# Ledger of designs, part 101: peptides against a protein of PDB entry 4N3Y

Target 1, 83 residues: chain A of PDB entry 4N3Y
Amino acid sequence: ETRDQVKKLQLMLRQANDQLEKTMKDKQELEDFIKQSSEDSSHQISALVLRAQASEILLEELQQGLSQAKRDVQEQMAVLMQS

## One batch from the design tools (peptide; made by RFdiffusion4, then SolubleMPNN)

Design b2_p28_6_s1 (from b2_p28_6, 18 letters changed)
Fold by OpenDDE base, seed 5:
Structure b2_p28_6_s1 (fold): chain B 83 residues (1-83), chain C 83 residues (1-83), chain A 28 residues (1-28)
Amino acid sequence: as target 1 above (83 residues)
Amino acid sequence: as target 1 above (83 residues)
Amino acid sequence: DELEQRLKEQQLRLQALKAELDAAQAQL
């Protein structure tokens, strides 16, 4: 019956709309997740880079200290040889 | 004594070298971590983007289907009114 | 790659310093 067919189609349309709405929400959640993940990763990487830079400065200071210490040892050895 | 001073300075130099080596290792570990984290994040983001694109295609298909279904229902209603 | 290369160079320098220190000790 045509009337029954119309009712059936209306139900199917409502179901399809519900599915569409759900899928739209799922998509939005994925987009939000990607955005948040990328921001978090970016911030973390930046923080780690800064930390690495700090370690590099420390390394340079240590190297300078070692070079000076080496010179000091050599100077003391020279003094020792003169005595 | 000068000899004792030389020995002391040599010890200090060795200790400083050990500290430098340790710091260099720590730096390397940080760099490795940053690299790995960046690669992992990039891969994950890419995968998520592809998934989002797939959902977008599905949404478009659903929208088209809904539009057609709506038209079909309207047509059936028109037929019903004619009967 | 550049940072890694710099680190490798520093490692080589450190190794050289250690060798020089050992040599200096041997001269005492």
Scores: peptide ipSAE 0.036, ipTM 0.414, DockQ to the pose 0.020; fails the geometry check
Fold by OpenDDE base, seed 4:
Structure b2_p28_6_s1 (fold): chain B 83 residues (1-83), chain C 83 residues (1-83), chain A 28 residues (1-28)
Amino acid sequence: as target 1 above (83 residues)
Amino acid sequence: as target 1 above (83 residues)
Amino acid sequence: DELEQRLKEQQLRLQALKAELDAAQAQL
């Protein structure tokens, strides 16, 4: 009976070790995934930030250009009307 | 001797299970981290995409407006010069 | 959901192993 208990415990220990190995592997895969996903997300976010910044600059420039163009045209019209 | 072996195996099994439990907790923490990080990144990316899209639309509108304004002014100038 | 399910399955296996160990100890 004690011998049977030893055999049973040996089997249980093997099963526990197999499960542990599997869990450790899964953990490692998750760590790798986190690292890669973080890098990819960071890259994508950075690209979007740069794009947003570029578009914002262009918007400001266009707004200024439109305002200036309006002023310039008004000035030219005034000059023509005075001549 | 067999009894000593049983006790040894029981200790080993407890140690394996303790290590397994620890590893599983660590894995769960990583899964939770991945989930939260993914959600946060997704929200940030979505916000940036929306901002970029809005700015692009405004840019197109401003460009069209500027072109039209230029044409309108040129037409008005032509009319004034012909009178 | 898949990872969560796998983790739950592992937890159940661990609990079973612990229960079996406790039962084996009680028999000694």
Scores: peptide ipSAE 0.092, ipTM 0.475, DockQ to the pose 0.009; fails the geometry check
Fold by OpenDDE base, seed 3:
Structure b2_p28_6_s1 (fold): chain B 83 residues (1-83), chain C 83 residues (1-83), chain A 28 residues (1-28)
Amino acid sequence: as target 1 above (83 residues)
Amino acid sequence: as target 1 above (83 residues)
Amino acid sequence: DELEQRLKEQQLRLQALKAELDAAQAQL
């Protein structure tokens, strides 16, 4: 019956609209999640970069210290050889 | 005593070199991790963004389809009322 | 990714409803 078909279509249309609204909401939540995840990742990476930079500075200091220590050893050896 | 001092400095230098090598390794591992993490995050975010865009297109199509379906239902109702 | 999965499920439901609606409309 055409009347029954129309009523069925009306129900289906309502259901489709409801699902559309839910999907729109879920999409928005997903977009918000992506945004938050991106920001969190950016912050984490930035923190790690700063840590790496600090380590680089430490390495440079160690290298300088080693160079100085080498010089000090050489000087002491020279004194020893003169004695 | 100077001899002992030289030996002490030599030991200190060796220990410092060992520490330097260790720190250099750790730094490299950290840099590799940061690089990989950044690349992975970038790819993941890009994929999610593309997916969100695809969903947006789908939603637009669905909205258009629903609008058409509404019109079709209304037309069928009009036919029914005329019968 | 739970949000992605939920979205996928909703999309599938909408696609099914749309297909059913289109089929029903064709029968009118």
Scores: peptide ipSAE 0.069, ipTM 0.437, DockQ to the pose 0.018
Fold by OpenDDE base, seed 1:
Structure b2_p28_6_s1 (fold): chain B 83 residues (1-83), chain C 83 residues (1-83), chain A 28 residues (1-28)
Amino acid sequence: as target 1 above (83 residues)
Amino acid sequence: as target 1 above (83 residues)
Amino acid sequence: DELEQRLKEQQLRLQALKAELDAAQAQL
């Protein structure tokens, strides 16, 4: 009967609204996750970039030092051979 | 009348389901975005880690070379002073 | 994977509700 149809549709509507609320909550959680994950990744990448840059600078300094040391040794040897 | 209630509830249910479907599509898009973003970040981080490690290895090699060069010079100077 | 599974379940439920609603309309 029509009354039974009304009751059935009322139940279905409640179920649909419950699912809607759940889905909206899940969506919000995903948005929050995206925000947090993006921030974390950004920080990690920035830290790694800085670390890489620091290592590169130190590497260049060491290369310069090694070249200078080699020159100094050669000069010292020349002086000693003349003395 | 009851028939009018049925029609009203059917309309309301359709509206709720339409909104649910929209929300679910939005959720799916966010999930896809998270997956893609996570993959991209993982690749970038891995590349930076490898670059940093390579620089660190080279740095250690240069430090060893510098130390050895210093020792070699000192030995050469000692030999020349004795000759 | 869990999120995907939950989404699929919701999609199936929504589809079922729509089908039931259509059937109810046919009975009016």
Scores: peptide ipSAE 0.095, ipTM 0.477, DockQ to the pose 0.009; fails the geometry check

Design b2_p28_6_s2 (from b2_p28_6, 14 letters changed)
Fold by OpenDDE base, seed 1:
Structure b2_p28_6_s2 (fold): chain B 83 residues (1-83), chain C 83 residues (1-83), chain A 28 residues (1-28)
Amino acid sequence: as target 1 above (83 residues)
Amino acid sequence: as target 1 above (83 residues)
Amino acid sequence: DELERRLEEEQLRLEALKKELEEAQAKL
């Protein structure tokens, strides 16, 4: 009877260890996936932020150019009205 | 002797099950983290893409405005030279 | 979905092992 109990417990222990090993492997794969995904996302977001900032600077420069052009037109109109 | 072996195997089995339960919990937490992180990153990237596109459209409009302002100045100069 | 399913299957197996351990202990 006790011998049969030992054999049963040995089998159960083997099964538990097999499941543990599998689960640990799956966990490691998820950790690796998180690490890789986080790095990829971080790089993509950083690139998009830099592109957005560059566009904002260009917008400001174009707005200044447009404002100056409007002022130049107004000055020319003033000269025409004086003649 | 056999009784001692049974007790030892029972302890080992309990330890294996405890480790398995912990590992499974950790795995679930990682899965939840991946899901949440993926959703957050996707939303952030989408928002940045939309903002970049909006900026591109605005740049094109400003460029058109600047080009028109330059043409208007040239026309006024031509009128002044004729007077 | 597949990962969740696999996790649930392992949880059920763990519970079965716990039950078998309890039964084995009760027979001592």
Scores: peptide ipSAE 0.070, ipTM 0.454, DockQ to the pose 0.008
Fold by OpenDDE base, seed 4:
Structure b2_p28_6_s2 (fold): chain B 83 residues (1-83), chain C 83 residues (1-83), chain A 28 residues (1-28)
Amino acid sequence: as target 1 above (83 residues)
Amino acid sequence: as target 1 above (83 residues)
Amino acid sequence: DELERRLEEEQLRLEALKKELEEAQAKL
């Protein structure tokens, strides 16, 4: 019966519409998630970069200090050997 | 004593280097994570887009079918009223 | 990618510092 067919098609249409709406919502949520996750990760990486840069500066300073200290030791040794 | 100073500076330099290496490793891991996460999310979104498109096609087909079924019912009603 | 570029640059700096540290230690 055509009437039964109409009712069936109406149900199917509602189901398909629900599926479409759900899919669109899920897509939007994923896009939002990527955006937020990317921003968060970018900030974390930037923080680590800054930390690395700070460590590099510290390393350079320590190397210079070590080099100077080594020279000072060598000078002291020379004085001791002459005495 | 300068010798003790040298030893102290050596330790500090090693510690600073360890910190730098750790920071660089952590940065690399975060970069890798973002890359992988972005790829995964991109694929998921693409899959959802395709699903949405399929739902849209189905909706259009069902709407057309429903419209036709409605017309058929109306025609049948007209025939019945004339009999 | 800017992040990749920055990462590569820092990796190169790290390697240079590691080399310098090694050389400095060898001279002590």
Scores: peptide ipSAE 0.022, ipTM 0.352, DockQ to the pose 0.046
Fold by OpenDDE base, seed 2:
Structure b2_p28_6_s2 (fold): chain B 83 residues (1-83), chain C 83 residues (1-83), chain A 28 residues (1-28)
Amino acid sequence: as target 1 above (83 residues)
Amino acid sequence: as target 1 above (83 residues)
Amino acid sequence: DELERRLEEEQLRLEALKKELEEAQAKL
C-alpha cells in the first residue's frame, strides 16, 4: 500500500512538471510570434519608405523640369515683346 | 511662328505642372499610408507584448505552484517511509 | 486569446493537483 501511494505521488509530480513544460513552450511560441511579426512589419515599412524616397526623387526632377519650362516660357515671351 | 512656339511651351508647362501635382498627391498618400501602417503595427505589437507579460506572470505562479507541489510530495514520501 | 486560455487551463490543472496533494496529506 505504501509503495502504491509513493507511485501515485510520483505520477502527480510528473504531471505537474509536464504542465509547466507545456506552459513554457506556449510562452516561447508567443515570443517567437511577436518577434516574427515585428520583423515582418519592419521589413514592410522599410520597403514603403524606399518607395516614398523614389517618389521624392521623381518630385525633385519634375520640379527642376517645371522650373526650366517656366524659364523657357518667360524667355519666349520676352522675345515676342521685343519683336 | 513665335506665337505658336509660345503656345506650345505654355501647354508643356501646364502638363509639367499637372504631373507634379499628381506626383505630390501620390507621395502624400504613400506617407499617410506608412504612418497609419506604423501606428497599427505599433498598437498590435503593444497588445501582443501585454499578452506575453500576462503569460510571464502566470508562468511565475505556476512555477511557485510546482515547487510547492514538489515539496508536498517529498513530505508525503517522508511520512510514508517513517510509518 | 487562445494562448491565454490554454495558460489559464494549465493554471486550473495545477490548482487541482495541489488539491489532490492536500487530500492525500489529509489521509495520512
Scores: peptide ipSAE 0.024, ipTM 0.397, DockQ to the pose 0.024
Fold by OpenDDE base, seed 5:
Structure b2_p28_6_s2 (fold): chain B 83 residues (1-83), chain C 83 residues (1-83), chain A 28 residues (1-28)
Amino acid sequence: as target 1 above (83 residues)
Amino acid sequence: as target 1 above (83 residues)
Amino acid sequence: DELERRLEEEQLRLEALKKELEEAQAKL
Protein backbone atom coordinates (compact mmCIF):
# COMPACT_ATOMS: atom_id res chain seq x y z
CA GLU B 1 0.00 0.00 0.00
CA THR B 2 1.46 3.32 -1.16
CA ARG B 3 0.48 5.27 1.97
CA ASP B 4 2.22 2.71 4.17
CA GLN B 5 5.25 2.86 1.91
CA VAL B 6 5.42 6.65 2.28
CA LYS B 7 5.21 6.35 6.06
CA LYS B 8 8.01 3.77 6.02
CA LEU B 9 10.22 6.02 3.91
CA GLN B 10 9.53 8.98 6.21
CA LEU B 11 10.61 6.87 9.17
CA MET B 12 13.76 5.78 7.34
CA LEU B 13 14.53 9.42 6.55
CA ARG B 14 14.14 10.42 10.19
CA GLN B 15 16.40 7.55 11.25
CA ALA B 16 19.01 8.56 8.69
CA ASN B 17 18.89 12.16 9.93
CA ASP B 18 19.29 11.03 13.52
CA GLN B 19 22.26 8.86 12.63
CA LEU B 20 23.85 11.66 10.63
CA GLU B 21 23.43 14.11 13.49
CA LYS B 22 24.95 11.61 15.92
CA THR B 23 27.91 10.95 13.65
CA MET B 24 28.49 14.68 13.16
CA LYS B 25 28.54 15.12 16.92
CA ASP B 26 30.98 12.23 17.34
CA LYS B 27 33.27 13.71 14.69
CA GLN B 28 33.19 17.12 16.35
CA GLU B 29 34.08 15.62 19.72
CA LEU B 30 36.98 13.74 18.16
CA GLU B 31 38.29 16.87 16.44
CA ASP B 32 38.06 18.80 19.70
CA PHE B 33 39.92 16.02 21.51
CA ILE B 34 42.72 15.95 18.93
CA LYS B 35 43.07 19.73 19.14
CA GLN B 36 43.17 19.77 22.92
CA SER B 37 45.57 16.81 23.10
CA SER B 38 47.92 18.43 20.61
CA GLU B 39 47.93 21.72 22.51
CA ASP B 40 48.53 19.97 25.83
CA SER B 41 51.38 17.92 24.37
CA SER B 42 52.96 21.01 22.85
CA HIS B 43 52.86 22.91 26.13
CA GLN B 44 54.20 19.95 28.08
CA ILE B 45 57.09 19.41 25.67
CA SER B 46 57.93 23.13 25.77
CA ALA B 47 58.05 23.08 29.57
CA LEU B 48 60.30 20.02 29.55
CA VAL B 49 62.61 21.65 27.00
CA LEU B 50 62.99 24.65 29.31
CA ARG B 51 63.90 22.33 32.17
CA ALA B 52 66.47 20.59 29.98
CA GLN B 53 67.97 23.97 29.08
CA ALA B 54 68.26 24.87 32.76
CA SER B 55 70.12 21.59 33.33
CA GLU B 56 72.40 22.40 30.40
CA ILE B 57 73.35 25.75 31.93
CA LEU B 58 74.07 24.10 35.26
CA LEU B 59 76.23 21.46 33.55
CA GLU B 60 78.31 24.17 31.89
CA GLU B 61 78.79 25.99 35.20
CA LEU B 62 79.77 22.78 36.98
CA GLN B 63 82.22 21.87 34.23
CA GLN B 64 83.89 25.26 34.54
CA GLY B 65 84.03 24.92 38.31
CA LEU B 66 85.51 21.43 38.01
CA SER B 67 88.21 22.63 35.63
CA GLN B 68 89.11 25.47 37.98
CA ALA B 69 89.18 23.14 40.98
CA LYS B 70 91.53 20.81 39.11
CA ARG B 71 93.88 23.69 38.33
CA ASP B 72 93.79 24.85 41.94
CA VAL B 73 94.66 21.35 43.19
CA GLN B 74 97.56 21.10 40.76
CA GLU B 75 98.86 24.52 41.81
CA GLN B 76 98.69 23.68 45.51
CA MET B 77 100.40 20.34 44.94
CA ALA B 78 103.23 22.12 43.14
CA VAL B 79 103.60 24.59 46.03
CA LEU B 80 103.64 21.71 48.51
CA MET B 81 106.39 19.88 46.64
CA GLN B 82 108.53 23.02 46.31
CA SER B 83 108.22 24.23 49.91
CA GLU C 1 98.57 24.60 56.19
CA THR C 2 99.19 23.71 52.53
CA ARG C 3 98.63 19.97 52.90
CA ASP C 4 95.24 20.60 54.49
CA GLN C 5 94.35 23.02 51.69
CA VAL C 6 95.19 20.36 49.08
CA LYS C 7 92.99 17.84 50.86
CA LYS C 8 90.15 20.38 51.01
CA LEU C 9 90.44 21.14 47.30
CA GLN C 10 90.47 17.42 46.46
CA LEU C 11 87.26 17.01 48.43
CA MET C 12 85.69 19.97 46.64
CA LEU C 13 86.69 18.47 43.29
CA ARG C 14 85.11 15.13 44.19
CA GLN C 15 81.93 16.89 45.27
CA ALA C 16 81.82 18.86 42.03
CA ASN C 17 82.28 15.66 40.02
CA ASP C 18 79.50 13.96 41.93
CA GLN C 19 77.14 16.87 41.35
CA LEU C 20 78.04 17.02 37.67
CA GLU C 21 77.41 13.29 37.26
CA LYS C 22 74.06 13.61 39.01
CA THR C 23 73.02 16.55 36.84
CA MET C 24 74.04 14.72 33.68
CA LYS C 25 71.92 11.76 34.74
CA ASP C 26 68.95 14.04 35.41
CA LYS C 27 69.37 15.67 32.01
CA GLN C 28 69.55 12.28 30.28
CA GLU C 29 66.36 11.14 32.00
CA LEU C 30 64.62 14.33 30.94
CA GLU C 31 65.73 13.94 27.32
CA ASP C 32 64.55 10.33 27.30
CA PHE C 33 61.20 11.41 28.72
CA ILE C 34 60.75 14.13 26.09
CA LYS C 35 61.62 11.68 23.32
CA GLN C 36 59.24 9.01 24.57
CA SER C 37 56.44 11.50 25.23
CA SER C 38 56.79 12.98 21.76
CA GLU C 39 56.69 9.55 20.11
CA ASP C 40 53.67 8.50 22.15
CA SER C 41 51.84 11.73 21.33
CA SER C 42 52.63 11.36 17.64
CA HIS C 43 51.30 7.81 17.53
CA GLN C 44 48.18 8.72 19.49
CA ILE C 45 47.39 11.70 17.26
CA SER C 46 47.92 9.59 14.14
CA ALA C 47 45.49 6.98 15.41
CA LEU C 48 42.91 9.64 16.22
CA VAL C 49 43.34 11.21 12.79
CA LEU C 50 42.61 7.85 11.16
CA ARG C 51 39.49 7.52 13.27
CA ALA C 52 38.38 11.02 12.28
CA GLN C 53 38.90 10.14 8.62
CA ALA C 54 36.72 7.06 9.02
CA SER C 55 34.00 9.27 10.49
CA GLU C 56 34.38 11.69 7.58
CA ILE C 57 33.82 8.88 5.07
CA LEU C 58 30.76 7.69 6.96
CA LEU C 59 29.37 11.23 7.07
CA GLU C 60 29.70 11.58 3.32
CA GLU C 61 27.94 8.26 2.77
CA LEU C 62 25.15 9.19 5.16
CA GLN C 63 24.67 12.57 3.49
CA GLN C 64 24.34 10.90 0.11
CA GLY C 65 21.91 8.36 1.52
CA LEU C 66 19.88 11.10 3.17
CA SER C 67 19.63 13.06 -0.06
CA GLN C 68 18.48 9.95 -1.90
CA ALA C 69 15.96 9.07 0.80
CA LYS C 70 14.54 12.60 0.60
CA ARG C 71 14.12 12.27 -3.16
CA ASP C 72 12.46 8.86 -2.77
CA VAL C 73 9.98 10.22 -0.21
CA GLN C 74 9.10 13.14 -2.47
CA GLU C 75 8.58 10.80 -5.42
CA GLN C 76 6.33 8.46 -3.44
CA MET C 77 4.31 11.39 -2.09
CA ALA C 78 3.75 12.61 -5.64
CA VAL C 79 2.59 9.13 -6.70
CA LEU C 80 0.24 8.95 -3.73
CA MET C 81 -1.36 12.30 -4.56
CA GLN C 82 -1.80 11.36 -8.20
CA SER C 83 -3.26 7.89 -7.62
CA ASP A 1 70.51 14.03 18.28
CA GLU A 2 72.48 17.22 18.87
CA LEU A 3 71.51 17.28 22.54
CA GLU A 4 72.42 13.61 22.86
CA ARG A 5 75.76 14.28 21.17
CA ARG A 6 76.55 17.12 23.56
CA LEU A 7 75.66 14.91 26.52
CA GLU A 8 77.98 12.16 25.29
CA GLU A 9 80.81 14.64 24.85
CA GLU A 10 80.26 15.96 28.36
CA GLN A 11 80.29 12.42 29.74
CA LEU A 12 83.67 11.86 28.12
CA ARG A 13 84.98 15.11 29.61
CA LEU A 14 83.73 14.12 33.06
CA GLU A 15 85.37 10.71 32.78
CA ALA A 16 88.67 12.32 31.79
CA LEU A 17 88.49 14.71 34.76
CA LYS A 18 87.81 11.80 37.12
CA LYS A 19 90.85 10.00 35.76
CA GLU A 20 93.02 13.08 36.19
CA LEU A 21 91.84 13.45 39.79
CA GLU A 22 92.74 9.84 40.51
CA GLU A 23 96.18 10.31 39.00
CA ALA A 24 96.77 13.47 41.03
CA GLN A 25 95.74 11.68 44.22
CA ALA A 26 98.10 8.81 43.43
CA LYS A 27 101.02 11.26 43.26
CA LEU A 28 100.50 12.42 46.85
Scores: peptide ipSAE 0.037, ipTM 0.399, DockQ to the pose 0.020

Design b2_p28_6_s3 (from b2_p28_6, 14 letters changed)
Fold by OpenDDE base, seed 4:
Order: structure tokens, then sequence, then C-alpha cells
Structure b2_p28_6_s3 (fold): chain B 83 residues (1-83), chain C 83 residues (1-83), chain A 28 residues (1-28)
């Protein structure tokens, strides 16, 4: 009968709304997580990139400095040997 | 009347299910996004680790090179002073 | 993190190496 249909539909509607509410909450939590995580990870990775680059630059400078120093010493030694 | 209630509840149920379906889809997309983003970040960090390792190798080489160069120069100077 | 620690250690080693090179050059 129609009354039974009403009761059944009311239950189904309550269940659907409960699921909807839960899913909406989960979705919101995911959105919040994405927002927070994205900002944090982006900043952290960027900082690490900069630090890595700085180290690489300094390494190259030291490498060049060492090479030049070695050359200069050898040249000076050659001059001293000639005198 | 009861028949009108049935029709109303049927509509409400359809609407709730439509919203639920949409929200579930959105949630899934967010989960997929998080997964993909996590993988991308992991790859970036891995690349940075490799760069850091390369720098460490170079550092050790430079340190060894400097130490050896100092020894070599001292030895050469000693020889020159003897002659 | 491990990466941060490695980078910090690298910085310390680099500074030490720089100082050593500078001192060596000063003695020449």
Amino acid sequence: as target 1 above (83 residues)
Amino acid sequence: as target 1 above (83 residues)
Amino acid sequence: SELEQRLEEQQLRLEALRQELEEAQAKL
C-alpha cells in the first residue's frame, strides 16, 4: 500500500542523506588536506632545491679554486727551478 | 494525500542520490589527485637526493685532492731546497 | 629529514674545505 511506500521511501531518504553527509565531510577533509599539504610540500621542496643549488655552486667554486691553485703552484715552481 | 507524499519523497530521493553520486565522484577525484601529487613529490625528492649524493662525491674528491696537493707541494719544495 | 641532514653536513664540509684551501694558499 501507499503508506508502506511512504515509510520505505522515508527510510531510504534518511539513509541517502546520511551517506551524503558523510561523503561531503570526507570530501571536505580531503580538500583541506590537499590545500595544506600542497603548500607545505611546495615550500619545503623549493627550499631544498635552493640549498642544493647553493652547495653545487660552492663546490664548483672550490673545484676551480683548487685547480687554479695547483696550476699557480706548478708555475711558480717552474720559475724557481729556472733561477 | 499519501500519493502526493510518495511522489515528493521519490523526487527527494532522486535528488539525494544524484548529489551523492556527484560527491562520491568528486571525492574519488580528490583521492586520485592526492595519490598523483604524492608520487610527483616523491620523484622530486628522489632527484634532489641524487643531486646531494653527487655533491658529496665531489666534496670528497676535492678534499682528497687538496690534501694530496698539499703533500705534493711540500715534497717538491723540500727537493728544491736540497738542490 | 635525511636529505636536510645531508645538506647540512655538506655545508659544514664545504666550509671546512674552503678554510683549508685558504690557509694553504696563505702559506705559499
Scores: peptide ipSAE 0.239, ipTM 0.750, DockQ to the pose 0.051
Fold by OpenDDE base, seed 3:
Structure b2_p28_6_s3 (fold): chain B 83 residues (1-83), chain C 83 residues (1-83), chain A 28 residues (1-28)
Amino acid sequence: as target 1 above (83 residues)
Amino acid sequence: as target 1 above (83 residues)
Amino acid sequence: SELEQRLEEQQLRLEALRQELEEAQAKL
């Protein structure tokens, strides 16, 4: 009977719309999460990268400075041995 | 007429299901994106950890080198004082 | 985080090494 079919279809439509609404809400929450997470993680990782790079540069400079200092000491020793 | 109402409801139900399917697909893609993004971020952080560890090793080597250089200078000074 | 803490410690150690190297160079 068409009347019973109408009732069934109305129920199915309501159920479909309810599921759609929930899924749309979930999707929106995921989009919001992605936006926030991407901003936070990107900023944090970028900051860590810069800090790591700065440390490496300073380490290399110190290594060079130490090497030079060692050479200077060796030169002084050579002068002393020539005395 | 109920017959016309059935036809209308059938169309509406099909449209709702189509929208639901699309939205579910979009949601799944967002979930997959979040998963991939999290893995990528984790990999970047792990790489930074290794980079920091390498810097720690170099720092220790430089500290040892500087200590040795200081000892060498002290030895030179002792030699000079004996001269 | 642990990484941030390690990087901070590295910075402090670097500054100490810089100072020690400067003092050592001054004696030469």
Scores: peptide ipSAE 0.241, ipTM 0.750, DockQ to the pose 0.051
Fold by OpenDDE base, seed 1:
Structure b2_p28_6_s3 (fold): chain B 83 residues (1-83), chain C 83 residues (1-83), chain A 28 residues (1-28)
Amino acid sequence: as target 1 above (83 residues)
Amino acid sequence: as target 1 above (83 residues)
Amino acid sequence: SELEQRLEEQQLRLEALRQELEEAQAKL
């Protein structure tokens, strides 16, 4: 019966629209998440990179400083021993 | 007319389903993007961890080197004082 | 976060090492 078909189709359409609305909402949430997450992650990783780099530079400087300090001490001791 | 309603509803349902399919596809792409982005971020962080570990090893070596240097100087001074 | 803490600790150790080196040099 055509009337029954109408009712069935109306129900199916409502269900489809409900699912569509839900899916659209989910999609929007994912888009919002991506936007926020990408910004946060990018900044976080960049900050970590900079900190790591700074530490590496300081380590190299300290290594050179230690080597020089050793040489200076040895030279001073040599002078004392020769006096 | 009921027959006309049926035809109209059938069209609307097809349109709704088409839109739903498209939206679901878009949602899936976003999910895939999030997954990939997460993996990329994880790899970057892992690389940073390795850099940090390398720096820590060097730092420990420098600390040991400094401690040893201090001991060596003390011993040398002791020898000089006993001379 | 663990990496952040690790880097922070590393910085503290670096500062300590720098201080020790400076003190050692000051005695010369």
Scores: peptide ipSAE 0.239, ipTM 0.749, DockQ to the pose 0.051; fails the geometry check
Fold by OpenDDE base, seed 2:
Structure b2_p28_6_s3 (fold): chain B 83 residues (1-83), chain C 83 residues (1-83), chain A 28 residues (1-28)
Amino acid sequence: as target 1 above (83 residues)
Amino acid sequence: as target 1 above (83 residues)
Amino acid sequence: SELEQRLEEQQLRLEALRQELEEAQAKL
C-alpha cells in the first residue's frame, strides 16, 4: 500500500535526520577540540624545546669554563715551579 | 497524490543519507587526525626527555670534573709547599 | 610535567655549578 510506504519513509527520514544531527554535532566538537589542542600542545612543546636548548648551551659554556680554568691552573703552577 | 509523496520522500531520504555518509567520513578523518597528532606530540616529548637525560649526565660529569680539579690543585700546592 | 621538573632541576644545578666555578677561580 502506497500509504504504508509514506509512513515508512517518514520514519526512515526522521531517523536519518536524527543520526545526521548527532554526527554533525560530534564533528563540530572534534573540530573545536583540534583547534584547542593544537594551540596548547604546540605552544607547550615549543617552550620546552627552547628551555632544553638553553640548558644545553649553558652546559657547554660551563664545560668550556672548566677546561679553561684547568689550563690557567697549570700555567700558574708552571710559573711557580720555575721561580 | 500519495504516489507523489512517496517519490518526494524517497528523494529527501537519499539526500539525507548522502549528507550523513559525507559527515561520517569527515568525522572519521578528524578522529584519525587527532590520533596522528597525539602520536606525533608523544614522540616529540619522548625525544625531549632523552635530551634532558643527556644533559643530566653531562651535569654530573661536570660536577665530578670540578671536584677532581680542586683536589688536583690542592695536591700540587702541597707538593710545592714541601719543596 | 616530569619533563618540566627535570628542566627546572637542571637549571638549579647549573646555577650551583656556576657559583662553585666562580668561587674556585676567585681562590686562584
Scores: peptide ipSAE 0.239, ipTM 0.748, DockQ to the pose 0.051

Design b2_p28_6_s4 (from b2_p28_6, 15 letters changed)
Fold by OpenDDE base, seed 4:
Structure b2_p28_6_s4 (fold): chain B 83 residues (1-83), chain C 83 residues (1-83), chain A 28 residues (1-28)
Amino acid sequence: as target 1 above (83 residues)
Amino acid sequence: as target 1 above (83 residues)
Amino acid sequence: DALEQQLQEQQLRLEALKQELEELQAQL
């Protein structure tokens, strides 16, 4: 019967619209999450990269300086042994 | 007329289902994007951790070397002062 | 957070070592 078909279609339409509303809400929450997460993580990672790089540069400088200091000590010892 | 109502409801239901399908697809793409972005960030942070660990190892080595150099210099100075 | 703290601590240690090395070099 056409009347029964109308009632069935109305129920199906309500269910589809409810699912659509829920899915649209979930999509919006995901978009908001992506926006916030990308801003926070990008800033944090960039700061860590800079700090790590700065430490690496200093480590290389210290390594070179220590090597030179060791050579200088050895040279002084050689002079003392010659005296 | 009930027959016209059936036709209208069928059209509305098709439209709602089309919109739902599109929105569900978009949601899935966002979920995939979040998963991929999280993995990328995790890999980047892991790389920074490895750099930090390498720096700590070198720092300990440099500290030991510097401490030894200090002792050597002090001993040399003591000998020189006695001469 | 742990990584940030670690890197900060490493930076401080590196700065301290740099100063000590400079002092040692001045004594040579």
Scores: peptide ipSAE 0.389, ipTM 0.781, DockQ to the pose 0.051
Fold by OpenDDE base, seed 5:
Structure b2_p28_6_s4 (fold): chain B 83 residues (1-83), chain C 83 residues (1-83), chain A 28 residues (1-28)
Amino acid sequence: as target 1 above (83 residues)
Amino acid sequence: as target 1 above (83 residues)
Amino acid sequence: DALEQQLQEQQLRLEALKQELEELQAQL
């Protein structure tokens, strides 16, 4: 019984260690994936945010300029009609 | 000797299983983190897409307004040349 | 990538509109 128990425990230990090694490897691969993927994605998204914000600023400037241009044209037209 | 070997193997097996359980938990946490990070990134990208779409709408409006302003200026010039 | 291309295209359009508006303002 004791000999059989030793053999059984040895087998169980080998299986547990093999599983542990595999799981540790998988964990390391996940950590490597996080480091590579998260940094690249974060930088990319940040760049996109800045570009979007820059476009919005230009749009607002264009809106203001166009509105003013329209007013100026209307004023010139009014002056011409009065002369 | 055999009894001592059994006790030693039992201890080693408990240690291996404890380490395996901890490593499996850590792996699961990493998987959950990756999932959450991916979801957050997807939401951010979606928000940027919506912003870009809004900018395109404004661009179209500005283009129409500018085209009209150009026509108005041309009409004013024509009137001035006729007078 | 698709979003980057879209934003880049929008930026080019905005720059073009800005130039046209400046030209119009110069005529006024």
Scores: peptide ipSAE 0.388, ipTM 0.781, DockQ to the pose 0.051
Fold by OpenDDE base, seed 3:
Structure b2_p28_6_s4 (fold): chain B 83 residues (1-83), chain C 83 residues (1-83), chain A 28 residues (1-28)
Amino acid sequence: as target 1 above (83 residues)
Amino acid sequence: as target 1 above (83 residues)
Amino acid sequence: DALEQQLQEQQLRLEALKQELEELQAQL
């Protein structure tokens, strides 16, 4: 009977649409998660960049300090050689 | 006309199912992407963090060593100047 | 990765400085 078929199809359509809506929502949540994860990763990398920059500054200071220390030692050696 | 309703509902149901299948596939692809991306990014960032930390620790050690060396140089210089 | 390379370069430079410091200490 066509009437019964209509009722059955209406139910099936409602169920399909409900599942579609749920799946679409899930998909959107996954997309949002990907976006958030990407941003978080970017922030972490940015923090690491800053740490690397700070280390670079300290490294340069150490290089200068070591160079000065070497000069001081050389000066001392010169004094010793003249004595 | 019930017969026309049946035909219309059948079409709508087919369309809904097609869209559902497509959306489910897209969702699965996103899940797969998240799994792969999260593992890769997390591991890479973690490795970079450890590397940065190692450099920072070494920097601190070198700073201490340089400071001590400078003190030693100064002490020796003082002795030499007094001799 | 540029950051990775930078960190690697810094590590190598640090190791070089460590060696230079050790050499300086040996001279003292």
Scores: peptide ipSAE 0.397, ipTM 0.785, DockQ to the pose 0.051; fails the geometry check
Fold by OpenDDE base, seed 1:
Structure b2_p28_6_s4 (fold): chain B 83 residues (1-83), chain C 83 residues (1-83), chain A 28 residues (1-28)
Amino acid sequence: as target 1 above (83 residues)
Amino acid sequence: as target 1 above (83 residues)
Amino acid sequence: DALEQQLQEQQLRLEALKQELEELQAQL
């Protein structure tokens, strides 16, 4: 009777440990996946940040250039009106 | 004694099941996290890439246009100076 | 979110510059 209980419990323990091992493996794979995904996303975002920064610099230059061009045109018009 | 063995195995089984339950919970949380993250990050980054690219194209066009406008203004100034 | 906002703002500023450039070109 007790011997049968031992055998039953040994089987149950083996099954539990097998499931635990499998679940632990799956968990580790998920953690690795998250890590890799996070790294990939981080790299992409970093690249986008740099692109946006470069665009910002160019945009500021264009704004300045256009403002100056407008002023120049306005001055020319004023000169023409005075003539 | 087999009775002592039963008690030992019962304890071990309890411990294994407790660990299994915990690990399963952790795994589920990771799966849920991945699910929510995937819904937002990938599509968002792709959209940002396209938006950044569109801005760069427009910036280049504007740069070319402004350069031409500046040349035209300069030419007009030269004409005015010659008059 | 910050990057999204930046890109959106840049797009709006670009559109404004485009309009200003067109106006300038019309004056020339």
Scores: peptide ipSAE 0.396, ipTM 0.785, DockQ to the pose 0.050

